Peptides against a protein of PDB entry 5B16. Designs and how they scored, part 4

Target 1, 136 residues: chain A of PDB entry 5B16
Amino acid sequence: TPSRINHNERLEFLGDAVVEFLTSVHLYYLFPSLEEGGLATYRTAIVQNQHLAMLAKKLELDRFMLYAHGPDLCRESDLRHAMANCFEALIGAVYLEGSLEEAKQLFGRLLFNDPDLREVWLNYPLHPLQLQEPNT
Target 2, 136 residues: chain A of PDB entry 5B16 as posed
Amino acid sequence: TPSRINHNERLEFLGDAVVEFLTSVHLYYLFPSLEEGGLATYRTAIVQNQHLAMLAKKLELDRFMLYAHGPDLCRESDLRHAMANCFQALIGAVYLEGSLEEAKQLFGRLLFNDPDLREVWLNYPLHPLQLQEPNT

## One batch from the design tools (peptide; aimed at target 1 L30 T41 I46 V120)

Design b1_p9_7_s4 (made by RFdiffusion4, then SolubleMPNN; from b1_p9_7, 6 letters changed)
Fold by OpenDDE base, seed 2:
Structure b1_p9_7_s4 (fold): chain B 136 residues (1-136), chain A 9 residues (1-9)
Amino acid sequence: as target 1 above (136 residues)
Amino acid sequence: VEKLLEYLR
């Protein structure tokens, strides 16, 4: 049986891919005339540690991290990396235990505070496989 | 991200 740390790292690994994929798909459909370089730039901005840490803060993961690991997270950069990793692990867990659709919904809800922008992001066409439940 | 928001509005 994997240790808790090992499991968390595995979830992070999975979540990183899910966040990257969801971001890529949505950008691809949102900006049909944007060249690859532009798409990549937007993706980087969305999935970079600093941004993911900000999303993690919306879930109050910072409070959790500081409570559990405060002494090891004295530097802002360390906290940012840890929060980004935890956010990825969360998305990975949602995908694993739920579906890609559920991960998409959670990620989209956090990306935008403005409901109108959120709906635009979430309502663009997605691949049909994203509606299929994992391992079913 | 801010640039993205500008295009979506």
Scores: peptide ipSAE 0.079, ipTM 0.801, DockQ to the pose 0.231
OpenDDE base, seeds 1, 3, 4, 5: peptide ipSAE 0.058, 0.057, 0.068, 0.055; ipTM 0.784, 0.785, 0.797, 0.772

Design b1_p9_8 (made by RFdiffusion4)
Pose (drawn by RFdiffusion4):
Structure b1_p9_8 (pose): chain A 136 residues (1-136), chain P 9 residues (1-9)
Amino acid sequence: as target 2 above (136 residues)
Amino acid sequence: LERIAEELL
């Protein structure tokens, strides 16, 4: 009778929705002209596990992760996938303890390497229907 | 925004 609640699958389950939300909102507000097609395309291109793993390497998560040796089969696939999942667990935990803004800042800073692109991603404009009318 | 759109894909 093993314990499955001691994993990061909980914070991964949360982080999945966290990353999905951040990508959806940022890709929504930064492109008020783009339809659902491009939005889903960019989103699915970002939430990809390989991309999340390479993005996870920027945090050196492979050095801090509790990845144990398997029975016999242990390829790069398991390691990178573990990084991908553990990253979602991390941003899920940051979303939980820290505010949502801290998840926005984390994922935003981790996405674009150029600091000049982060200023746009993090500071998304209001909706066009809100832009025309300042008050109401 | 054009640069961001290029880098996203």

Design b1_p9_8_s1 (made by RFdiffusion4, then SolubleMPNN; from b1_p9_8 with A5R E7Y)
Fold by OpenDDE base, seed 2:
Structure b1_p9_8_s1 (fold): chain B 136 residues (1-136), chain A 9 residues (1-9)
Amino acid sequence: as target 1 above (136 residues)
Amino acid sequence: LERIREYLL
């Protein structure tokens, strides 16, 4: 049986792909005229360790890690990297145990504090129910 | 969309 550490690393591996995929899909639909280079630039900005660490901080993941691993995370860069990895693992777990839609919702809720921006982000692409039953 | 663009820049 794999160790807990192995499970976390595997979840991180999966979550990294999910975060990148969701980011790519939403950017693709939000900016239909933006060239590949621009899309890639925006994706990098969203998925870079510093940004994911900020999202992790919204979930107070830093509190848990500092409690358990404080001495190993005394450097800001180390903490940032660990927080980003933990965030990826969380998204991976949500995808694995729930669905891509649930991972999308969680990720989108954390990306934007502004509810209007959040709603725009989450609606690209449109939810299947919105496609089937568009509002008048 | 413009506000989102500004956020991403």
Scores: peptide ipSAE 0.285, ipTM 0.883, DockQ to the pose 0.891
OpenDDE base, seeds 1, 3, 4, 5: peptide ipSAE 0.268, 0.246, 0.251, 0.249; ipTM 0.870, 0.863, 0.861, 0.866; seeds 1, 3, 4, 5 fail the geometry check

Design b1_p9_8_s3 (made by RFdiffusion4, then SolubleMPNN; from b1_p9_8, 4 letters changed)
Fold by OpenDDE base, seed 2:
Structure b1_p9_8_s3 (fold): chain B 136 residues (1-136), chain A 9 residues (1-9)
Amino acid sequence: as target 1 above (136 residues)
Amino acid sequence: REKILEYLL
């Protein structure tokens, strides 16, 4: 059995890919006229450590990290990096134990405080129910 | 849609 640390790193590895994928898919569908360079630029901005750390803060992961690892996280950049990694591990765990849809929902909920913008984001691509019942 | 990018960036 891998160590707990190894498990967290593996979840982070998976979560990184999931966050990248979800971001890519939503940008692709939301902005059909945006060229590849633009898509890549916006993806980078959305998934960069500073942004993911802000999302992690919404889940109070900063309090958790400081409580558990405070002495090792004296620098802002170190804390930001650790929080981003922890956020990725969380998304990885949600995907692993749940589904891509559940990871999508969690990520979208954290991306937007505005529920209207959130709903638009989450519907690209369309929800399975909307695909099945486009006229309802 | 444009508001989404403005919000996220």
Scores: peptide ipSAE 0.446, ipTM 0.924, DockQ to the pose 0.695
OpenDDE base, seeds 1, 3, 4, 5: peptide ipSAE 0.444, 0.432, 0.439, 0.417; ipTM 0.921, 0.921, 0.926, 0.917; seed 1 fails the geometry check

Design b1_p9_8_s4 (made by RFdiffusion4, then SolubleMPNN; from b1_p9_8, 3 letters changed)
Fold by OpenDDE base, seed 2:
Structure b1_p9_8_s4 (fold): chain B 136 residues (1-136), chain A 9 residues (1-9)
Amino acid sequence: as target 1 above (136 residues)
Amino acid sequence: LEKIREYLL
């Protein structure tokens, strides 16, 4: 059985790919005329450690990390990196135990505080229910 | 979409 550390790192590995994929898909559909370079730039902005750490803070992962590993996270950059990794591990776990849809919903909910912007993001591509029942 | 673009900039 892998150690707890190994398991967390594996979840992080998976979560990194899930975050990258979801971001790429949504950007692709939201900006159909944007060239690859622009899409890549927006993706980088969304998935960079600083941004993911901000999303992690919404879940109070900073408090968790400081309580558990405070002495090792004295530098802001160290904490940011650890929070980003923890966030990726969380998304990885949600995907693994749930589904890509559940990971998508969680990620989208955290990306935007504005519910209107959130809804636009989450509906690109359209939800399966909307595709099946466009008039309801 | 424009507000989302602004957020991403």
Scores: peptide ipSAE 0.264, ipTM 0.873, DockQ to the pose 0.887
OpenDDE base, seeds 1, 3, 4, 5: peptide ipSAE 0.236, 0.229, 0.230, 0.235; ipTM 0.857, 0.854, 0.855, 0.857; seeds 1, 5 fail the geometry check

## One batch from the design tools (peptide; aimed at target 1 L27 L30 T41)

Design b1_p10_1 (made by RFdiffusion4)
Pose (drawn by RFdiffusion4):
Structure b1_p10_1 (pose): chain A 136 residues (1-136), chain P 10 residues (1-10)
Amino acid sequence: as target 2 above (136 residues)
Amino acid sequence: TLEEALDELL
């Protein structure tokens, strides 16, 4: 009778929705002209596990992760995939303890390497229907 | 640009 609640699968399950939300909102507001197709395309291109793993390496998560040796089979696939999932667990935990804005800042700073692109991603404009009318 | 940087991810 093993304990499954001691894993990061809980914070991964949360982080999945967290990353999905951040990507959806940012890709929504930064492109008020783009339809659902491009939005889903960019989103599915970003939430990809390989991309999330390479993005996870920027945090050196492979050095801080509790990845144990397997029975015999232990390829690069298990390691990078573990990084991908553990990253979602991390951003889920940051979303939980810290505010949502801290998840926005974390994922935003991790996405674009150029600091000049982060200023746009993090500071998304209001909706066009809100832009025309300042008050109501 | 932002669009160009995002296109690199496709």

Design b1_p10_1_s1 (made by RFdiffusion4, then SolubleMPNN; from b1_p10_1, 6 letters changed)
Fold by OpenDDE base, seed 1:
Structure b1_p10_1_s1 (fold): chain B 136 residues (1-136), chain A 10 residues (1-10)
Amino acid sequence: as target 1 above (136 residues)
Amino acid sequence: SLEDYLNSFL
């Protein structure tokens, strides 16, 4: 069995792709008249380490990180990077052990504190063929 | 709006 560190890095790898994919899909449908450059700009803003770290903080992952790796997190940038990685690993784990739908729901709940915006993000119609794709 | 929220991260 792989070490916990290796497993976490593998989950991070998977989660990075899931976050990128979910973000891309939702932006594509929510902004049908926005050009590729605009879509890419919003995606970058959503998935950048600084933002993912904020989402991780909502789950109080910072307390976990400081407990486990405090001495290695001397700079805020180090903590931000670690938090973003941890968040990706979490999403990866949710996708792996649950489904893409579960990852979507968790990600959407964290993206928006405003319930109205959350509803728009999570429930915007997707292409019918996409709804038929495997969830995991 | 959603656009306003997203723009706040740019």
Scores: peptide ipSAE 0.475, ipTM 0.921, DockQ to the pose 0.833
OpenDDE base, seeds 2, 3, 4, 5: peptide ipSAE 0.447, 0.471, 0.467, 0.434; ipTM 0.915, 0.921, 0.920, 0.909; seed 5 fails the geometry check

Design b1_p10_1_s2 (made by RFdiffusion4, then SolubleMPNN; from b1_p10_1, 5 letters changed)
Fold by OpenDDE base, seed 4:
Structure b1_p10_1_s2 (fold): chain B 136 residues (1-136), chain A 10 residues (1-10)
Amino acid sequence: as target 1 above (136 residues)
Amino acid sequence: SLREFLDSFL
């Protein structure tokens, strides 16, 4: 059995891919006339550590991280990176133990404070093959 | 708009 840290790192690895995938899919469908460079630029902005750390803050992971790992997070930059990693691990866990749909819903809820924009992001019709739950 | 929101990240 891997250590707790190793398991968290594995979940982070998985979560990184899930966040990347969900972001890519929604951008692709929502902006059908946007060139690849533009899609990539938006994706990079959404999934970069600084942004994921902000999403993590909405889950109060900053309080959690300081409570659990405070001695190792004396700098704000360290905290941001740790929160981003923890957020990815969380998304990975949601996907692994739940579903891609649940990961999608969680990510979308955090991504947008504006409910109208959230609805557009979350409820845009997907390709039929994307509507099936993954086999994990 | 959604585009404006995304542009705010840049």
Scores: peptide ipSAE 0.555, ipTM 0.938, DockQ to the pose 0.818
OpenDDE base, seeds 1, 2, 3, 5: peptide ipSAE 0.555, 0.532, 0.537, 0.532; ipTM 0.938, 0.933, 0.935, 0.934

Design b1_p10_1_s3 (made by RFdiffusion4, then SolubleMPNN; from b1_p10_1, 5 letters changed)
Fold by OpenDDE base, seed 1:
Structure b1_p10_1_s3 (fold): chain B 136 residues (1-136), chain A 10 residues (1-10)
Amino acid sequence: as target 1 above (136 residues)
Amino acid sequence: SLREYLDSFL
């Protein structure tokens, strides 16, 4: 049986891809006239450690991290990276045990405090072929 | 707008 640490790292690996994918898909459809460079710029901004750490803070993961790893998180940069990794692991777990749709909903709820912006992000029409894709 | 919000992260 893998250790909890190994399991968390595997979830992080999966979650990183899910966050990247969801971000890419939504940007692609929401901004049909935006060139690749612009899409990549927004994606980078959304998925960078600093931003994911802020999303993690909304879930109060900072309290968890300080409890479990406080002595090793003396620097803000260390805490930020740990928070981002933890957030990715969480998204990975949601995808693994639930579905891509559930991961999408959670990610979207955290991305936007403004309900109007959240609705635009989450409810933008998808390509018809995406309806044929498996949820997990 | 969504674009304006995203721009705030650049």
Scores: peptide ipSAE 0.529, ipTM 0.933, DockQ to the pose 0.852
OpenDDE base, seeds 2, 3, 4, 5: peptide ipSAE 0.505, 0.512, 0.519, 0.506; ipTM 0.928, 0.927, 0.932, 0.929

Design b1_p10_1_s4 (made by RFdiffusion4, then SolubleMPNN; from b1_p10_1, 6 letters changed)
Fold by OpenDDE base, seed 1:
Structure b1_p10_1_s4 (fold): chain B 136 residues (1-136), chain A 10 residues (1-10)
Amino acid sequence: as target 1 above (136 residues)
Amino acid sequence: SLRDYLDSFL
């Protein structure tokens, strides 16, 4: 069986793609008049390590990371990278064992503390084909 | 707005 570390890295790989995809899809539909450059700018801002680390902190993953890897996380940048990776692995796991819809819901809940903004993000109409396959 | 919130990350 693969080591826990290897499995986590694989989940991170998957989660990175899921976060990128969900962000891209929502931005694309929410801002139909925004040019590619603007879409890319917002996507970068949302998925950058600094932001993902912030989302991870909402789940108190920082406490977990410090407990498990404290000696290796002497620098804030190291903690930020580790937190972002851990968050991606979490999203990857949710997608893998649940669905894309579940990953979307979790990601959206963390992205916005404001319930009104959250609702707009999560409930904006998507392409009909996407609604047909929420598990992939 | 959502746009304003996203702009805050730029």
Scores: peptide ipSAE 0.531, ipTM 0.932, DockQ to the pose 0.825
OpenDDE base, seeds 2, 3, 4, 5: peptide ipSAE 0.394, 0.523, 0.526, 0.509; ipTM 0.891, 0.932, 0.932, 0.929

Design b1_p10_2 (made by RFdiffusion4)
Pose (drawn by RFdiffusion4):
Parts: sequence; C-alpha cells; structure tokens
Structure b1_p10_2 (pose): chain A 136 residues (1-136), chain P 10 residues (1-10)
Amino acid sequence: as target 2 above (136 residues)
Amino acid sequence: AVLEELEELL
C-alpha cells in the first residue's frame, strides 16, 4: 500500500492548468487580431513537454530534482520528461503559495531570453473593446 | 519556426 500523494503529480496537475492559463491569457491579449487557430497553435507549441523541459533547464531543475535510478532502463527521455513534469509542479506550487502574478512573472521571465520581449509578454494590453472606451 | 515567428511579431 504505497503513498501516491507524496509525489509532485498533484502540483503537476495544478501546474498544467496554471501554464495553460498563463499561455492562453498572454497569447490572447497580445494578439487581438489573431483567431482561435493561431492561439491554439502558439499555445500547443508552448505547452509542449519537450519545450517545457528545455525551458526547465534554465532553472537548473535537473540539479535540484529528486530523480532516482531506475531498474535498468534509464535514458535521457525519462530525465528530460521528469524535468518537464517537475517544472509544471514548480510553477503550480508558485501559483499556490505566491500569487498568480508570481507565476506570470516566472513563466514570463523564463519564456523569452531577451529582456526586451518580457516587457511586452508580462504587460499585455487591454482588450480592443476596452481600449476604445476608457471608463465603460 | 512558430516560436521564431512569435518573437518577430513581438
């Protein structure tokens, strides 16, 4: 009778929705002219596990992760996939304890290497229907 | 290619 609640699968389950939300909202507001197709395309291109793993390496998660040796089979696939999932667990936990803005800042800073692109991603404009009318 | 396009747009 093992304990499955001691994993990061909980915070991964949360982080999945967290990353999905952040990507959806940012890709929504930064492109008020782009339809659902491009939005889903960019989103599915970002939430990809390989991309999330390479993005996870920027936090050196491979050095801080509790990855144990397997029975015999232990390829790069298990390691990088573990980084991908653990990253979602991390941003889920940041979303939980810290505010949602802290998840926005984390994922935003981790996405674009150029600091000049982050200022746009983090500071998304209002909706066009809100832009025309300042008050209501 | 999609992410490069995204960076160019931004």

Design b1_p10_2_s1 (made by RFdiffusion4, then SolubleMPNN; from b1_p10_2 with A1S E8R)
Fold by OpenDDE base, seed 3:
Structure b1_p10_2_s1 (fold): chain B 136 residues (1-136), chain A 10 residues (1-10)
Amino acid sequence: as target 1 above (136 residues)
Amino acid sequence: SVLEELERLL
């Protein structure tokens, strides 16, 4: 049986892909005339460690990280990176034990504090096959 | 910021 650390790293691996996928799909359909470079720029901004760490902070993962791993997080950049990884692991877990839809909802809820923006992000028309659940 | 630009476009 893998250690908790190994399990968390595996979840992070999965979550990274889920976050990337959801971000890509939503941007693609929200901005049908935006060039690839623009899409990539927005995606990078959304999925970069600094931003994911901010999302993680909304879930108070900073308190968790400092409690559990404080001695290893001497620099702000270290904490940011760790929080981003933890956030990815969380999304991975939601996908694994729930669904892509649940991961989508959680991610979208955290992305925007403004309810109107959140609504647009989550409910903009998407191709139904893009969000089809894989076999799990 | 890029994220602010995104929000303006939504």
Scores: peptide ipSAE 0.654, ipTM 0.957, DockQ to the pose 0.886
OpenDDE base, seeds 1, 2, 4, 5: peptide ipSAE 0.286, 0.253, 0.266, 0.260; ipTM 0.889, 0.878, 0.883, 0.879

Design b1_p10_2_s2 (made by RFdiffusion4, then SolubleMPNN; from b1_p10_2, 4 letters changed)
Fold by OpenDDE base, seed 1:
Structure b1_p10_2_s2 (fold): chain B 136 residues (1-136), chain A 10 residues (1-10)
Amino acid sequence: as target 1 above (136 residues)
Amino acid sequence: SILEELKKLL
């Protein structure tokens, strides 16, 4: 049985891929005329540690991190990195225990505070075959 | 728009 720490790192690994995939798919369909370079740029912006840490803060994960690891997180960069990892692990867990759709919903809800933008992001038409692919 | 919001992350 792996340690809790090792398990979290494995979830982070999975979550990283899920966040990357969801971001890529949505950007691809939302911006059909955007070239690969632009798609990659926005993907990087969305999945970078600084942004994921911001999303994690919306879930108040910062309070948890400071409580559990305060002495090791005296620097903002350290906290940001830890928060991003924690967020990835959370998404990984949602995907693993739930579905890709549930991970998509959670991620989308956090990406945009504006309900209208959120709706567009979450419900933009995707290829029919992709909609039928296995969630987990 | 979505694009405008994403631009804020750049």
Scores: peptide ipSAE 0.544, ipTM 0.941, DockQ to the pose 0.203
OpenDDE base, seeds 2, 3, 4, 5: peptide ipSAE 0.121, 0.114, 0.129, 0.145; ipTM 0.822, 0.818, 0.828, 0.839

Design b1_p10_2_s3 (made by RFdiffusion4, then SolubleMPNN; from b1_p10_2, 3 letters changed)
Fold by OpenDDE base, seed 4:
Structure b1_p10_2_s3 (fold): chain B 136 residues (1-136), chain A 10 residues (1-10)
Amino acid sequence: as target 1 above (136 residues)
Amino acid sequence: DVLEELEKRL
């Protein structure tokens, strides 16, 4: 049995892929005439650690991180990196224990504060994505 | 800002 740290790292690995995938799919359908470079630019902005850390802050993970790991997070860059990793692990866990749809909903709710933008992102018609959940 | 541009286009 892997340590808790190893488990978190594995969840982060999975979550990174889920975030990347969801972002890619939504951008692809939302912007059917946008070239690959433009799609990649938006994706990079969405999934980069600094942005994911901002999403994590909406869940107040910064408060939890400082409370639990403050001594190891004396630098702001360290905190951002840790929060981004934690966010990825969270998404990975939601996907693993729930579904891709649940991960999609959580991620979409955090991406936009504006309800109208959120609705566009989440409810834009997509082709069916029938994926099997990972087994562990 | 890239994200700002994205929101404008949604």
Scores: peptide ipSAE 0.712, ipTM 0.964, DockQ to the pose 0.877
OpenDDE base, seeds 1, 2, 3, 5: peptide ipSAE 0.703, 0.707, 0.706, 0.703; ipTM 0.963, 0.963, 0.963, 0.963

Design b1_p10_2_s4 (made by RFdiffusion4, then SolubleMPNN; from b1_p10_2, 5 letters changed)
Fold by OpenDDE base, seed 4:
Structure b1_p10_2_s4 (fold): chain B 136 residues (1-136), chain A 10 residues (1-10)
Amino acid sequence: as target 1 above (136 residues)
Amino acid sequence: SVLEDLKKKL
């Protein structure tokens, strides 16, 4: 059986894909006339470590990280990277134990403080094939 | 920023 560290890394791997997928899908539908380069630019901004770390702060993961791993986080960049990884693992866990819908809701709630923007992001219609979630 | 630009377009 894998160690807890390996398990977290696996969840991070999964979460990274989920975050990128959700971001890609919503951008694709929200901006039907935007070229690939523009879509990619927005996606990069959303999923980059600096931004994910900001989202992690909303869940107070910074306090958690300092408590659990403080001695290993002597640089701001180290903390940012660790928080981003932890956030990915969390999203991965939500997807794994719950559903893509639950991951979408959590991610969307964190992405936007403005409730109007959040509503647009979360409730945009998705492709019919994406409505059938995989068995977990 | 890129994110601010995105928010303006939503």
Scores: peptide ipSAE 0.712, ipTM 0.963, DockQ to the pose 0.881
OpenDDE base, seeds 1, 2, 3, 5: peptide ipSAE 0.697, 0.704, 0.706, 0.708; ipTM 0.962, 0.962, 0.962, 0.962

Design b1_p10_3 (made by RFdiffusion4)
Pose (drawn by RFdiffusion4):
Structure b1_p10_3 (pose): chain A 136 residues (1-136), chain P 10 residues (1-10)
Amino acid sequence: as target 2 above (136 residues)
Amino acid sequence: LLEELEELLK
């Protein structure tokens, strides 16, 4: 009778929705002209596990992760995939303890390497229907 | 796609 609640699968389950939300909102507001097709395309291109793993490496998560040796089979695939999932667990936990803005700052800073692109991603403009009318 | 995204944001 093993304990499954001691895993990061909980915070991964949360992080999945967290990353999905951040990507959806940012890709929504930064492109008020782009339809659902491009939005889903960019979103599915970002939430990809390989991309999330390579993005996870920027945090050196492979050095801080509790990855144990498997029975016999242990390729790069298990390691990178573990980084990918553990990253979602991390952003989920940051979303939980810290505010949502801290998840926005984390994922935003981790996405674009150029600091000049981050200023746009993090500071998304209001909706066009809100832009025309300042008050109401 | 990510390169295109960077270009659009620039």

Design b1_p10_3_s1 (made by RFdiffusion4, then SolubleMPNN; from b1_p10_3 with E7K K10R)
Fold by OpenDDE base, seed 3:
Structure b1_p10_3_s1 (fold): chain B 136 residues (1-136), chain A 10 residues (1-10)
Amino acid sequence: as target 1 above (136 residues)
Amino acid sequence: LLEELEKLLR
């Protein structure tokens, strides 16, 4: 009976792409008059390790990381990087076992503290074409 | 972040 749980690094690989994609699509449609440089700036801010680590902390993944990998996390920067990777892996898992929509919902809920802004982000008209889930 | 993305510019 092979395990259905993928290696964390593989999930991270997938999650990185999902986070990047969701961010890009939302920014593209939400800010139709913003030039590429501005879009890129916002995307960088959203997907950078410091921010993703903060999102991971909202899910209390820091407790998990310190429990499981504490000896390897001697610096704040190490923890930040590990937390960001863990968040990506989580998003990857949600996409893999659920759907892009579920990943979108989770990500959007965490992005904003203001519920009004959250609702705008999550319900803003996006591209009608959706990516098919990979075979698992 | 970034003041809720500049309050989504709204």
Scores: peptide ipSAE 0.541, ipTM 0.931, DockQ to the pose 0.460
OpenDDE base, seeds 1, 2, 4, 5: peptide ipSAE 0.515, 0.487, 0.513, 0.486; ipTM 0.939, 0.935, 0.939, 0.935

Design b1_p10_3_s2 (made by RFdiffusion4, then SolubleMPNN; from b1_p10_3 with E7K)
Fold by OpenDDE base, seed 3:
Structure b1_p10_3_s2 (fold): chain B 136 residues (1-136), chain A 10 residues (1-10)
Amino acid sequence: as target 1 above (136 residues)
Amino acid sequence: LLEELEKLLK
């Protein structure tokens, strides 16, 4: 039985939105006194390719990328970009096959090395309507 | 990153 998971580029498309959304929602509620500029700065830092590539490396996706696409990744920037895309695709897949909550959990776990900060991020009260998943 | 997001300003 072939996998139901879509092509990586489509998953990346979805995952990009999920990462952006989760990041935005968490920042919005976690930092109620932070102005838009500050929120945007934090969001950019979290979702930029360099950071997402780092998260991908935590999952050892670099081994996969080099195995499957090594010859096409001649530059560090190319690898970084590919790793970021791969991470987005993974998040997209988790959302698609699982749930937004599962995507949130995975993403949050990877974001922080400090377990205390991780716990705050993952358990901070969020608006339930914003987290309502669309109908299947 | 960013000192764990400024340690979540906690």
Scores: peptide ipSAE 0.477, ipTM 0.917, DockQ to the pose 0.469
OpenDDE base, seeds 1, 2, 4, 5: peptide ipSAE 0.437, 0.417, 0.428, 0.419; ipTM 0.928, 0.923, 0.926, 0.924

Design b1_p10_3_s4 (made by RFdiffusion4, then SolubleMPNN; from b1_p10_3, 4 letters changed)
Fold by OpenDDE base, seed 4:
Structure b1_p10_3_s4 (fold): chain B 136 residues (1-136), chain A 10 residues (1-10)
Amino acid sequence: as target 1 above (136 residues)
Amino acid sequence: ILEELKKKLK
């Protein structure tokens, strides 16, 4: 059995892929005439650590991280990096224990505070995606 | 860039 740290790193690995995938799919369908460079630029902005850390803050992971791991997070940059990793692990866990749809809903709710933008992002018609849950 | 994205979505 892997250590808790190893398990968290594995979930982070999975969550990174889920966040990347969801972002890519939504951008692809929402902007059918946008060139690859533009799609990639928006994707980078959404999935980069600084932004994911901001999303993590909405879940109060900053308070959690300082409470649980404060001694190791003396620099703001360290906290941001840790929060981004924790956010990815959380998304990975939601996907693993729930579904891609649940991960999509959580991620979309956090991406936009504006309910109109959230509605567009989450409910834009997409082609069916039939994926199996990962097994470990 | 994110603000640009939001404007583009509206």
Scores: peptide ipSAE 0.659, ipTM 0.957, DockQ to the pose 0.864
OpenDDE base, seeds 1, 2, 3, 5: peptide ipSAE 0.647, 0.647, 0.645, 0.647; ipTM 0.957, 0.955, 0.956, 0.956

Design b1_p10_4 (made by RFdiffusion4; failed a check: a repeat of another design)
Pose (drawn by RFdiffusion4):
Structure b1_p10_4 (pose): chain A 136 residues (1-136), chain P 10 residues (1-10)
Amino acid sequence: as target 2 above (136 residues)
Amino acid sequence: LLEELEELLK
């Protein structure tokens, strides 16, 4: 009778929705002209596990992760995939304890390497229907 | 696609 609640699968399950939300909102507001197709395309291109693993490496998560040796089979696939999942667990936890804005800042700073692109991603404009009318 | 996204955000 093992304990499954001691894993990061909980915070991964939360992080999945967290990353999905951040990507959806940012890709929504930064492109008020782009339809659902491009939005889903960019979103599915960002939420990809390989991309999330390479993006996780920027936090050196491979050095701080509790990855144990397997029975015999232990390839790069398991390690990188573990990084990908553990990253979502991390941003889920940051979303939980810290505010949502802290998840926005974390994922935003981790996405674009150029600091000049982050200022746009983090500071998304209002909706065009809100832009025309300042008050209501 | 990510390169295109970086260009668009420039």

Design b1_p10_4_s1 (made by RFdiffusion4, then SolubleMPNN; from b1_p10_4 with E7K K10R; failed a check: a repeat of another design)
Amino acid sequence: LLEELEKLLR

